# Peptides against a protein of PDB entry 4DOW, part 35

Target 1, 157 residues: chain A of PDB entry 4DOW
Amino acid sequence: TFSWVGRPLPNRKQFQQMYREICMKINDGSEIHIKVGQFVLIQGEDNKKPYVAKLIELFQNGAEVPPKKCARVQWFVRFLEIPVSKRHLLGRSPPAQEIFWYDCSDWDNKINVETIIGPVQVVALAPEEVIPVDQKSEETLFVKLSWNKKDFAPLPP

## One batch from the design tools (peptide; aimed at target 1 F76 V77 T115 I116)

Design b2_p23_6_s3 (made by RFdiffusion4, then SolubleMPNN; from b2_p23_6, 9 letters changed)
Fold by OpenDDE base, seed 1:
Structure b2_p23_6_s3 (fold): chain B 157 residues (1-157), chain A 23 residues (1-23)
Amino acid sequence: as target 1 above (157 residues)
Amino acid sequence: EEAPNPTPVLEENVKKLEEKKKE
């Protein structure tokens, strides 16, 4: 189950109450708190690996009945999510830990918080920096580039 | 050359989180 943490933040958006933090309660009774700005894994579609996203906003969507707990996200894409015909544009074989900033607006960036699997660690690196592939970093995803459906580019500011 | 899938550690963590998730 998901529940809001704290009081609603001041905002001017109609039919929305914004929050900074949400609590995810798991089966054993423990709680995972997720905040705006953190990275999460989102439930994938059929036979697909989970999506990776950065939380931008957490909000109660009052336009729906009943109101839904939602989030706005910045999407990331895995290399295998990029069309086969375009993968060569990277010019290298990325490690399994590399993801890409999705620099397009064609994807709906509003999600239901119930699709959140859990938090994940994402670290931004400069293009020249080497992605560490060792036991210490196996649980971390790394982003160096963006993908805009046409080509790879340096990360946006 | 096909890019590798997520690391076994990441995959295992995902599975654990999915199993423990309470809707």
Scores: peptide ipSAE 0.201, ipTM 0.771, DockQ to the pose 0.065
OpenDDE base, seeds 2, 3, 4, 5: peptide ipSAE 0.174, 0.176, 0.167, 0.187; ipTM 0.758, 0.755, 0.753, 0.764; seed 5 fails the geometry check

Design b2_p23_6_s4 (made by RFdiffusion4, then SolubleMPNN; from b2_p23_6, 14 letters changed)
Fold by OpenDDE base, seed 2:
Structure b2_p23_6_s4 (fold): chain B 157 residues (1-157), chain A 23 residues (1-23)
Amino acid sequence: as target 1 above (157 residues)
Amino acid sequence: EEAPNPMETLKKNVEKIEEEKKK
């Protein structure tokens, strides 16, 4: 179950109410609050790892019947989600914790919040920085580069 | 060759969620 936290933000978009924060209720009765700007895991295929995304906007779409709680996201891709023929362009074997900023607009970036599994920690690093592999960072993902379907590049500013 | 588009998977997931709500 998902519910909005706080009052709607000032918005000029008709039929869309924007919010800063959403509450996710888990089966055990606990609640997790997720804010715009945080990173989340999105449900993938049953036998695949979840997708990774950064929340850009949270909004209720009043044009739908019934109204739906939605989010606009910035997508990230895992190394194994990159086409096999292009993986060599990285020039190295990345650790499992590394993800890449998806720098393309061909993917729809609007999702239903019900596809959110939960929050995840993502840390941006400079290319020369080493990705920690210790137990403290085992659940943390790291991003150094972007992927634009053609090549890898430095992160957007 | 393109990377898998997550939107197809997400669409299916939403459909599953909606079906479960009807039960």
Scores: peptide ipSAE 0.326, ipTM 0.827, DockQ to the pose 0.825
OpenDDE base, seeds 1, 3, 4, 5: peptide ipSAE 0.018, 0.015, 0.017, 0.016; ipTM 0.483, 0.485, 0.481, 0.499

Design b2_p23_7 (made by RFdiffusion4)
Pose (drawn by RFdiffusion4):
Structure b2_p23_7 (pose): chain A 157 residues (1-157), chain P 23 residues (1-23)
Amino acid sequence: as target 1 above (157 residues)
Amino acid sequence: ADTELQEEIEKLVQEWKEAEAKP
């Protein structure tokens, strides 16, 4: 379950209250803070890996009744979310830990915070950097490129 | 609560499919 942490940010949008941070309680019993700018795993279909997204806004949406806690995200896509016909354009076989900045506005970016599984560490690498492949049997995901429905391209600014 | 979460998940998956179907 989720709760807001502290005061809302200075108001921007009507009927919404924005927060820098959200508190998530687990059945391990502890509390975890997830902040705007951090990344989350978002529950998709049961037979697939979670979506990955960067939290760009956290908000209480008064336009829904009853009101809900929501997030706007920047999507990332997994390799399997890229059309099979386009996968060769990458020119290599990406590891499972690699993901892609999704640079397209077609897919809506608002989610209910209840779809959040939890935070995930996502790291930007230069194209020539190699993914560890280190130990920790890492839970970290790495991003080198964006995908725009047409081609792989550099990470935006 | 579980039903509401499931509806959110279905909506999110549907939106993805519609977005990727666009030219």

Design b2_p23_7_s1 (made by RFdiffusion4, then SolubleMPNN; from b2_p23_7, 11 letters changed)
Fold by OpenDDE base, seed 2:
Structure b2_p23_7_s1 (fold): chain B 157 residues (1-157), chain A 23 residues (1-23)
Amino acid sequence: as target 1 above (157 residues)
Amino acid sequence: KEEEIKEEIKKLEEQFKEAMAKP
């Protein structure tokens, strides 16, 4: 179950109410609050790892009946989500914790909040920085580069 | 070097496949 936290933000979109925070109620009765700017795991396809995304906007779409709770996201991609024919362009074998900023507009960046599995920690690193492999970092994902379906590049400023 | 990278990636793909196959 998902519910909005706080009052809607002032906006000029007649059919959209924007929010800063949403509450996710889990089966055990606990609640997780997720805010704009945080990173989340999104439900993937069957037998695939969840997608990784940064929350850009949280909004209720009032044009739908019934109204739906939605989010706009910045997508990240895992190495194995990149086409086989292009993976060699990285020039190295990445650790499992590395993800890439998806620098394309071909993917729909609007999601239903019900597809959110939970929050995840993502840390941006410089290309020369080493990704830690210790137990404390096992739950943390790291991003150094972007992927635009053609090549890898430094992260956007 | 390119062939070595391709081999490493292949190993990574195989490991991933095995990990996903585990219950």
Scores: peptide ipSAE 0.191, ipTM 0.772, DockQ to the pose 0.024
OpenDDE base, seeds 1, 3, 4, 5: peptide ipSAE 0.031, 0.060, 0.123, 0.029; ipTM 0.638, 0.665, 0.720, 0.633

Design b2_p23_7_s2 (made by RFdiffusion4, then SolubleMPNN; from b2_p23_7, 12 letters changed)
Fold by OpenDDE base, seed 1:
Structure b2_p23_7_s2 (fold): chain B 157 residues (1-157), chain A 23 residues (1-23)
Amino acid sequence: as target 1 above (157 residues)
Amino acid sequence: SEEELKKQIEELEKKFKEAMAKP
């Protein structure tokens, strides 16, 4: 169950009410609050790992009947989501916790909030920084580079 | 190890999925 937290933000977009925060109720009855700017895991396709995304906007889509709770996201990709033929372009074997900023517009960046599995911690690093693979960082994902379907590049600002 | 980290991430993802209630 998902519910909005707080009042709608000032917005000029027709048929949309924007929010900063949404509450996700989990099976044990506890609640997780997710805010714009946080990173989340999104339900993947069958037999696929969850996608990683950063929340850009939370909004209710009033153009639909009934209105839908939606989010606009910035996608990230896992190394294994990159085509096999292009993985060599990285020039190294990344640790499992590395993800890449998806710098393409071919993916729909609008999701239903019901596809959100939960929050995840993502940390941006400079290209020269070493990804810590210690016990303290095992649950954290790291992003150093972008992927634009052609090559890897430093992160956009 | 990288393999261990991969497993931990997968387990975490599974845990979140299972814990998610219907909206």
Scores: peptide ipSAE 0.039, ipTM 0.545, DockQ to the pose 0.031
OpenDDE base, seeds 2, 3, 4, 5: peptide ipSAE 0.026, 0.025, 0.025, 0.026; ipTM 0.556, 0.565, 0.548, 0.579

Design b2_p23_7_s3 (made by RFdiffusion4, then SolubleMPNN; from b2_p23_7, 14 letters changed)
Fold by OpenDDE base, seed 3:
Structure b2_p23_7_s3 (fold): chain B 157 residues (1-157), chain A 23 residues (1-23)
Amino acid sequence: as target 1 above (157 residues)
Amino acid sequence: SEEEKKKQIEELEEKFKEALSKP
């Protein structure tokens, strides 16, 4: 179950209400609050690994009946989601914790919040920085580069 | 509680880590 936290933010869009935070209620009755700017795991297809995304906007789509709770996201991709023929362009074997900023507009960046599995930690690193190996870092994903379906590049500013 | 929430997040992240380790 998903519920908005707080009142709608001031916006000029007629058919949507924007929010800063959403509450996700889990089966055990506990609640997790997720805010704009945080990273989340999104439900994948059958037997597929979850997708990784950064929340850019949270909004209720008032044009639908009933209104739907939605999010606008920035997508990330895992190395294994990149076509086999292009993986060599990275020039190295990345650790499983590395993800890449998806620098393309061909993917729909609007999702239903019901597809959110939960929050995840993502840390940006410089290309020359080494991914730390400790218990805390094992639960964290790291991003160094972007992927635009043609090549890898430094992260956008 | 905040501690319970933290624990749940860590468990979720651990499960995700395990999933990432699979081919």
Scores: peptide ipSAE 0.091, ipTM 0.683, DockQ to the pose 0.038
OpenDDE base, seeds 1, 2, 4, 5: peptide ipSAE 0.040, 0.053, 0.068, 0.114; ipTM 0.530, 0.663, 0.653, 0.679; seeds 1, 5 fail the geometry check

Design b2_p23_7_s4 (made by RFdiffusion4, then SolubleMPNN; from b2_p23_7, 13 letters changed)
Fold by OpenDDE base, seed 5:
Structure b2_p23_7_s4 (fold): chain B 157 residues (1-157), chain A 23 residues (1-23)
Amino acid sequence: as target 1 above (157 residues)
Amino acid sequence: SKKEIEEQIKELEERFKEAMAKP
């Protein structure tokens, strides 16, 4: 289950209430708080790996019946999600932990919070920095570049 | 508490591994 934490933020959007933080109940009954600006794993399609996203906004959409708890996100893409014909453009074989900033607007960036699996650690690195691939970093994802469906580019701010 | 935080971390790690184990 998901519940809002704190008071709604001031905004002018009709039928929407904005929040900074949401509480998620996990399997053991404990609670995890997720805030705007954090990275999360999003439920993938049937039998697919989860998607990676950064939370930009948390809001309740009152225009829906019943009202839905939603998030606006910045998407990231894993190497294996990039078309096979374009993967060679990277010029290297990335580790499984590398993801890319998705620099396109063709994906819907609104999600239901119920699709959130949980938080995930994402670390931005400079191109020259080495991605650590050891047991201690297995749960950490790394981003160096963006992908705009045409080519890879330096990471945006 | 410290113990609760450690347990939460372990649970999240497990969930991550399970989620990423999908094809």
Scores: peptide ipSAE 0.152, ipTM 0.716, DockQ to the pose 0.035
OpenDDE base, seeds 1, 2, 3, 4: peptide ipSAE 0.020, 0.018, 0.018, 0.018; ipTM 0.487, 0.461, 0.478, 0.462; seeds 2, 4 fail the geometry check

Design b2_p23_8 (made by RFdiffusion4)
Pose (drawn by RFdiffusion4):
Structure b2_p23_8 (pose): chain A 157 residues (1-157), chain P 23 residues (1-23)
Amino acid sequence: as target 1 above (157 residues)
Amino acid sequence: SEEEELAEEIEKLSEEAKEALAE
């Protein structure tokens, strides 16, 4: 379950209250803070890996009744979310830990915070950097490129 | 009821993703 942490950010949109941070309680019993700018795994279909997204906004949406806690995200896509016909354009076999900045506005970016599984560490690498492949049996995901429905391209600014 | 509503939201999000990410 989720609760807001502290005061809302200075108001921007009507009927919404924005927050820098959200508190998430687990059945391990502890509390975890997830901030705007951090990444989350978002529950998708039961037979697939979670979506990955960067939190760009956290908000209480008064336009829904009853009101809900929501997030706007920048999507990332997994390699399997890229059309099979386009996968060769990458020119290599990406590891499972590599994901792609989704640079397209077609897919809506608003989610209910209850779809959040939890935070995930996502790291930007230069194209020539290798993915560890180091130990921790890492839960970290790495991003080198964006995908725009047409071609792989550099990470935006 | 809460679980059903969340499941519907997850289904809707997955459908939107499928449509948006199509070739």

Design b2_p23_8_s1 (made by RFdiffusion4, then SolubleMPNN; from b2_p23_8, 7 letters changed)
Fold by OpenDDE base, seed 1:
Structure b2_p23_8_s1 (fold): chain B 157 residues (1-157), chain A 23 residues (1-23)
Amino acid sequence: as target 1 above (157 residues)
Amino acid sequence: SSEEELKKEIEKLSAEREKALAE
């Protein structure tokens, strides 16, 4: 169950109400608050690892009936989502915790908030920084590079 | 059902994502 936290933010978008925070109620009855700018795991297909995204906007789409709670996100991609033929471009074997900033706008970046599994920690690192491989950081994802379907590059500013 | 609709949305998103990444 998802509910908005706080009052809607001022915006000029017709039929949209923007928010900075949403409350996710989980099975045990506890609540998790997720804010714009945080990273989340998004439900994928069966037998697929969840997608990783950064929340850019939280909004209610009033053009739909009933109104839909949505988020606009910046996508990340996992190494295994990159075509086999292009993986060599990385020049190394990344750890499982590494994800890549998707530097394209060729598919929908709007999601239903109900697809959010929960928050996840994503840490940006410089290319020369080593990704920690310890139990303490196993739940943390790391991003060093972007992927634009052509090559890997340093992260956008 | 709402769950079915959500599932369809996920499937659609996944398909589009996979297609885009495959290019």
Scores: peptide ipSAE 0.662, ipTM 0.942, DockQ to the pose 0.812
OpenDDE base, seeds 2, 3, 4, 5: peptide ipSAE 0.660, 0.662, 0.661, 0.661; ipTM 0.941, 0.941, 0.941, 0.941; seed 5 fails the geometry check

Design b2_p23_8_s3 (made by RFdiffusion4, then SolubleMPNN; from b2_p23_8, 8 letters changed)
Fold by OpenDDE base, seed 4:
Structure b2_p23_8_s3 (fold): chain B 157 residues (1-157), chain A 23 residues (1-23)
Amino acid sequence: as target 1 above (157 residues)
Amino acid sequence: SAKEELEKEIKKLDEERKKALAE
């Protein structure tokens, strides 16, 4: 269950109310607050491979009936989502915790917040920085590069 | 149902994502 936290942000978009924060109620009754700018795991068909996204906007789409709680996101991609024929472009075998900033806009970046599994920690690193691999870091994802379907590049500003 | 619609959305996302990334 998801519910908005706080009052709507100033917005001039018709039928949309923007928010800074949303509350996710977990099965155990606890609540997790997720804010714009944070990173989340998004449900896919494969539960073991959730998608990773950065929340850009949180908004309620009043044009839909019933109104839908939505988010606009910046997508990340996992290495294994990159076509086999292009993986060599990385020039290395990335650790499992590495994700890539998807630098394309060729599919929708709007999601239903109900697809959010939960928050996740994503840390941006310089290319030369080593991705730590420890018990706690296994839950942390790291991003060094972007992927634009053609090549890997330094992270966008 | 709402659950069914959500599942459809997830499926659609997956398909679009895979299609885009395959290019």
Scores: peptide ipSAE 0.646, ipTM 0.941, DockQ to the pose 0.748
OpenDDE base, seeds 1, 2, 3, 5: peptide ipSAE 0.644, 0.644, 0.646, 0.645; ipTM 0.941, 0.941, 0.942, 0.941

Design b2_p23_8_s4 (made by RFdiffusion4, then SolubleMPNN; from b2_p23_8, 9 letters changed)
Fold by OpenDDE base, seed 3:
Order: sequence, then C-alpha cells, then structure tokens
Structure b2_p23_8_s4 (fold): chain B 157 residues (1-157), chain A 23 residues (1-23)
Amino acid sequence: as target 1 above (157 residues)
Amino acid sequence: KEEEELKKEIKEMDEERKKALAE
C-alpha cells in the first residue's frame, strides 16, 4: 500500500495534489519512503526485468474516482530494449548493470505508484569510468549515456 | 477489479513503451 507523506505542495491544478514523498508499505509491514528525485523500479509484464525510472513528480489525481496516486518519471531503458539493428551504435557490449537515459518524450511518463516495486540506486558515470560489476546481483545500476532512438549521447547536464 | 485495472495499466504501458522503442 502507498500513502502520502507530508502536506501537499503548493499547486494551482484543480484536481491534483502534489507531494514530495510517498510511503510504501511492504509485506512484512515495514515502510519505505520514496521522494521525488529518487530512482525506482517499475513493474512491467510478468517475466520481464523491471523498468528503471527517476521520480519527477508525485501527485494524486482527484479527477479520477477513486483518486489515483500517480507519478511522473524520467524513463531509463535497458540495452536489450534497444532494437537489434541499432545496438551496434554503442560500440561495445555493456554490462548488465548499465542503463540508458531515455532522451525522448514520445510515450507516457505517468505511472501508477502501485507499479513501483521499490527504490533502486542509479549512479551516473563518465563514459570512461569503469562500471563495477557484481556477478551476484544487480544492486546498483549505472548510466553513462542517453538514448534518443537514433544514437547514444552523453548524459544531459 | 483493482488488480485487474492495474494489470491493464501495466499492459498498456508495456505496449506503448515497446512501440516507441521499436521506432
């Protein structure tokens, strides 16, 4: 379950209340707080690796009945999500922990907070920096480049 | 119903994502 933390932020939108933080209660009853600016794992279809996103906004959409807890995100993409014909543009075989900043706005960046699996650590690196790969688990993800469906590029400032 | 709605949303998200990335 998800619940808002703190008071709503100042907002002019009639049917939306914006928040800075949300609380996620997990199975054992413990709570995880997630804030705007943090990175999260988003659940996709079964048997697929979760998506990675940066939280940009947290808001309740009061126009819906019942009200829906939502988030706007900056998407990341995994290498295997890139078409086979374009993967060569990277010029290297990326480690499993590498993700790419999606530099397009051609699909919805609004999500239901209920799709959030949990927080994840994403570290930005320079292209020349080595990604420390742990064979045991994909604990930390790393981003060096953006992907705009045409080419890989340095991360936005 | 809530679970079904969530599943539908995830499916739609996946389809939209896949379509966009395939271009």
Scores: peptide ipSAE 0.647, ipTM 0.936, DockQ to the pose 0.811
OpenDDE base, seeds 1, 2, 4, 5: peptide ipSAE 0.645, 0.645, 0.646, 0.646; ipTM 0.936, 0.936, 0.936, 0.936

## One batch from the design tools (peptide; aimed at target 1 Q43 Y51 I117)

Design b2_p24_1 (made by RFdiffusion4)
Pose (drawn by RFdiffusion4):
Order: sequence, then structure tokens, then C-alpha cells
Structure b2_p24_1 (pose): chain A 157 residues (1-157), chain P 24 residues (1-24)
Amino acid sequence: as target 1 above (157 residues)
Amino acid sequence: SLPNVDSEPDPMEPWEQRKLDKRL
């Protein structure tokens, strides 16, 4: 379950209250803070890996009744979310830890916070950097490129 | 809302599953 942490950010959008942070309680019993700018795993279909997204906004949406806690995200896509016909354009076999900045506005970016599984560490690497492949049996995901429905391209500013 | 993306099934990594279990 989720709760807001502290006061809302200075008001921007009508009928919405924005927050820098959200508190998530687990059945391990503890509390975890997830902030705007951090990444989350978002529950998708039961037979697939979670979506990955960067939190760009956290908000209480008064336009829904009853009101809900929501997030706007920047999507990332997994390699399997890229059309099979386009995968060769990468020119390599990406590891499962590599994901892609999704640079397109066609998919809506608003989610209910209840779809959040939890935070995930996502790291930007230069194209020539190698993914560890280190130990921790890492839970970290790495991003080198964006995908725009047409081609792989550099990470945007 | 979530995007409806056509892709092959690909199960969660064990660490993703653990995070899901803790969340539930």
C-alpha cells in the first residue's frame, strides 16, 4: 500500500496534487521511499517481465473519483517489446539487463501507483561500455540507446 | 493505464519475482 510523504509540490495542474516522493509498504513490513527521477518495475501481464519506467511525476489525481495516486513515467522498452523485424537494426544481441529509452509519445504515460512492483536501479552507459556481468547477480538494468519505433539512437538529453 | 504491447512471453527474473512477492 502507498502513502504520500509530506507536503505536495507547488501546484501545477488543476485537480492534481504533485509529490516528490511516495512511500511504499511491503509485506516484509518495511517502508520504502520512491522518488520522482527513480525507476520502477511496473506490473504487466502475468507471463511477461515488468515494464520499466522512469518516474517523471507523482500525483494525486482529483479528476478520478474516488481519487487515485498516479504517476507519469518515461517508458523504457525491453528488447522483446521491439518488433522482431526491427531487432536486427541494433546490430548485436543485447543482454537481458539492457533496456531501451522509449522515445515516442504514442503510448500513454500515466499509471496507477498500485501497478508499481517497486524501485529498480537503471543505469546509463556509454555505447562502448560493457555491461557487468559483474556480481551481485545484479538486479540493475542498463540503458545505452533509445528506440523510436524506427531505429535505435542515442540517449536524449 | 498500460500499453498493450505485442511480444513473446518472457517470465520474470527471480529477483523481479522476489520484488513482486514482497510487494504483494

Design b2_p24_1_s1 (made by RFdiffusion4, then SolubleMPNN; from b2_p24_1, 11 letters changed)
Fold by OpenDDE base, seed 2:
Structure b2_p24_1_s1 (fold): chain B 157 residues (1-157), chain A 24 residues (1-24)
Amino acid sequence: as target 1 above (157 residues)
Amino acid sequence: SLPKIDQPDEPMTPWEQELLKKRE
């Protein structure tokens, strides 16, 4: 289950209440708190890898009946989620832990918070930097470039 | 809603599977 943490943030949206933090209660009764600005895994198709996203907004949509707890996200893509015909544009074989900033507006960036699996660590690196050995783990992903369905580009500073 | 892409047939890592189980 998901519940809001703290009081709503000031906003002028009539049917929305914005929040900074949400609490995810897991099966053993413990709680995980997730804040705006953190990265999360989003449930994908059945038995497939989760999506990666950055939380940019947490809000309750009061226009829906019943009200929905939602998030607005910045999507990332995994290399294998990029069409086969375009993968050559990277010019290298990326490590499994590399993801890419999805720089397109064609994907709906609104999700139900119930699709959140949990938090994940994402570290931004310069294109010339290598993934640190001491930071290599299943729980850590790295981003160097953006993908806009046409080409890869360095992330803005 | 979820991205409209055909996700690859790649298995979840043990860590990802564990997170999913904990959420359920």
Scores: peptide ipSAE 0.498, ipTM 0.896, DockQ to the pose 0.745
OpenDDE base, seeds 1, 3, 4, 5: peptide ipSAE 0.493, 0.491, 0.496, 0.497; ipTM 0.894, 0.894, 0.895, 0.895

Design b2_p24_1_s2 (made by RFdiffusion4, then SolubleMPNN; from b2_p24_1, 12 letters changed)
Fold by OpenDDE base, seed 1:
Structure b2_p24_1_s2 (fold): chain B 157 residues (1-157), chain A 24 residues (1-24)
Amino acid sequence: as target 1 above (157 residues)
Amino acid sequence: SLPKIDQPDEPMSPWEQELLKKAQ
């Protein structure tokens, strides 16, 4: 279950209330707080890897009945989610922990918060930096490049 | 809505599976 934390932020959008933080209550009764700017895993297809996204906005959509708790996200792409014919453009074999900033607008960036599995750590690295694959980084994802469906590029500012 | 792509047959890691289980 999900519930808003704090009061709505200033907003001019009709029928929307924006929030900075949401509380995710998991099955053991514990609570995880997730804030705008953090990264989350989004449930994918059955038994497949979850999507990775950065939370850009948390809002309640009052235009719906009942109102829905939603998020706007910046998507990331896993290497194996890139078309086979394009993977060679990377010029290297990435570690499993590497993801790519999805620099396209063809993906709907609105989600229901109920699709959030949980938070995930994502670290931005410079192109020359080596992705650590030690024990401490097993649950950490790393991003060095963007993907725009045509080529890889340095990360957006 | 979720991305409309054909996700590869890559299994979830153990920690991802646990996270998903906790979320449900």
Scores: peptide ipSAE 0.545, ipTM 0.906, DockQ to the pose 0.767
OpenDDE base, seeds 2, 3, 4, 5: peptide ipSAE 0.544, 0.542, 0.543, 0.544; ipTM 0.906, 0.906, 0.905, 0.906

Design b2_p24_1_s3 (made by RFdiffusion4, then SolubleMPNN; from b2_p24_1, 12 letters changed)
Fold by OpenDDE base, seed 5:
Order: structure tokens, then C-alpha cells, then sequence
Structure b2_p24_1_s3 (fold): chain B 157 residues (1-157), chain A 24 residues (1-24)
């Protein structure tokens, strides 16, 4: 279950109400608040690792009946989501915790908030920084580079 | 690759995301 937190932000878009924060109620009854700017895991296909995204906007789409709670996101990609034929361009074997900033415009960047599994920690690192691979950081994802379907590049942030 | 969704305010489902990724 998802519900808005706070009042709508100033917005000129017709049929849309923008928000800063949303509340997610999880199975044990506890609540998790997720804000614009945070990173989230998005539901994938069965037995696949969830997708990773950064929340850019939270909004209610009043053009739908009933209105839908939506998010605009910046996508990240896992190494295994990159085509096999292109993986060699990285020039190294990345740890499982590494993700890449998806620098493409051919994807729709809108999602239903119901697809959000929960928050996740994403840390941006310089290329020379070592990704921790210990038990303490196993749940943290790290990003150093972008991927634009052609090649890897320095992180744009 | 599958084209971007025409409706700018239409959110994607996990199924659509899978289709886009599979089409890459």
C-alpha cells in the first residue's frame, strides 16, 4: 500500500499533483518513507534481480481512472542487463554490487509506484575508488560509470 | 528495440520494462 506524504508541491501540469515523499506499507505492517532523490528497487521478472532507479519525481496522474501514483526515474542497469556482446567494453569483471547510470532516452522513465519493492543504497564512486565487497556493504550498490548502449563513460551526475 | 511509450505520463509496468530490455 502506498500513500502520499505531505501536501502537493507547486505544479503547472494539468491532471498532475507532484509530491516530495510517499509512504510504503510493507508486509509486517511497518512503514517506509521514500523521497524524491532516493534510490529504489523495481520489481522485475520472476527469479530476476530487481531493477535499480533513482526517483526524480513523484506524482499522481489524474488523467487515469482511478488516478495512479507514479514516479519519474533515472534508470540504472546491472552488468548482466548489458548485452553479452558489449560487456567486454568494460575491460574488467565488475563485482556484483556495481551498477551503471543508464544514459539513454529511448526508455520511458515513468513507473507505477506499486512496482517499487523498497529503497536501496546507491553510492557514487570515482573510478579509482575500490568497491567494498565485504558483508557490511553487500546490500549497497555502487556506480562509477554510465552506459549509453555504445560504451561506458565517466559518471555524468 | 521497442519504441519509447508515446504517452509521456503513462507509467511502465514491469512487463513493459522486461520487453524493452529484451529488445535491446
Amino acid sequence: as target 1 above (157 residues)
Amino acid sequence: SLPKIDAPDEPMTPWELEKLKKAQ
Scores: peptide ipSAE 0.095, ipTM 0.588, DockQ to the pose 0.047
OpenDDE base, seeds 1, 2, 3, 4: peptide ipSAE 0.070, 0.069, 0.065, 0.059; ipTM 0.593, 0.609, 0.591, 0.589

Design b2_p24_1_s4 (made by RFdiffusion4, then SolubleMPNN; from b2_p24_1, 9 letters changed)
Fold by OpenDDE base, seed 5:
Structure b2_p24_1_s4 (fold): chain B 157 residues (1-157), chain A 24 residues (1-24)
Amino acid sequence: as target 1 above (157 residues)
Amino acid sequence: SLPKIDSPDEPMTPWEQEKLKKRE
């Protein structure tokens, strides 16, 4: 289950209440707090690799009946989500833990918070930095480049 | 809604599967 943490933030959007933080309760009874600016795994198809996203906004959409808890996100893309014909543009074989900043606007960036699987750590690295490939660090992902459906590029400053 | 893109070729890691199962 998901519940808002704290009071709504000031905003001018009708029928929307923005929040800084949300609480996710899991099966064992423990609670995980997720804030704007953090990274999360988003549920994909059944038994498929989840998506990776950065939370940009948390809000309740009162225009829907019943109201929905939503988020706006910045998407990341995994290497194997990139079309096979374009993967060679990277010029190297990335480790499984490397993701790419999705620099396109063609994806819907509004999600239902119920699709959030949980938080994940995303670390930005310089191009010359080596991505650590530890089997015990599967919960940590690394980003060095962006992908705009045409080419890979350095991360924006 | 979720983006419409082909699923990655790699399966979920054990960690990802565990997190999904623990989600209430």
Scores: peptide ipSAE 0.489, ipTM 0.861, DockQ to the pose 0.730
OpenDDE base, seeds 1, 2, 3, 4: peptide ipSAE 0.489, 0.483, 0.482, 0.488; ipTM 0.861, 0.860, 0.859, 0.860

Design b2_p24_2 (made by RFdiffusion4)
Pose (drawn by RFdiffusion4):
Structure b2_p24_2 (pose): chain A 157 residues (1-157), chain P 24 residues (1-24)
Amino acid sequence: as target 1 above (157 residues)
Amino acid sequence: SINTELLQQTFTEEQKEKALELEK
């Protein structure tokens, strides 16, 4: 379950209250703070890996009744979310830990916070950097490129 | 494509645990 932490950010959008942070309680019993700018795993279909997204806004949406806690995200896509016909354009076999900045506006970016599984560490690497492959049997995901429905390209600014 | 209907839903802990197992 989720709760807001502290006061809302200075108002921007009508009928919405924005927050920098959201508190998530687990059945391990503890509390975890997830902040705008951090990444989350978002529950998709039961037979697939979670979606990955960067939190760009956290908000209480008064336009829904009853009101809901929501997030706007920047999507990332997994390699399997890229059309099979386009995968060769990468020119390599990406590891499972590598994901892609999704640079397209066609998919809506609003989610209910209840779809959040939890935070995930996502790291930007230069194209020539190698993914560890280190130890921790890492839960970290790495991003080198964006995908725009046409081609792989550099990470935006 | 992303399933937008699911983005507005709440999920059980069991579904989240299954998803994290798949992620590993």

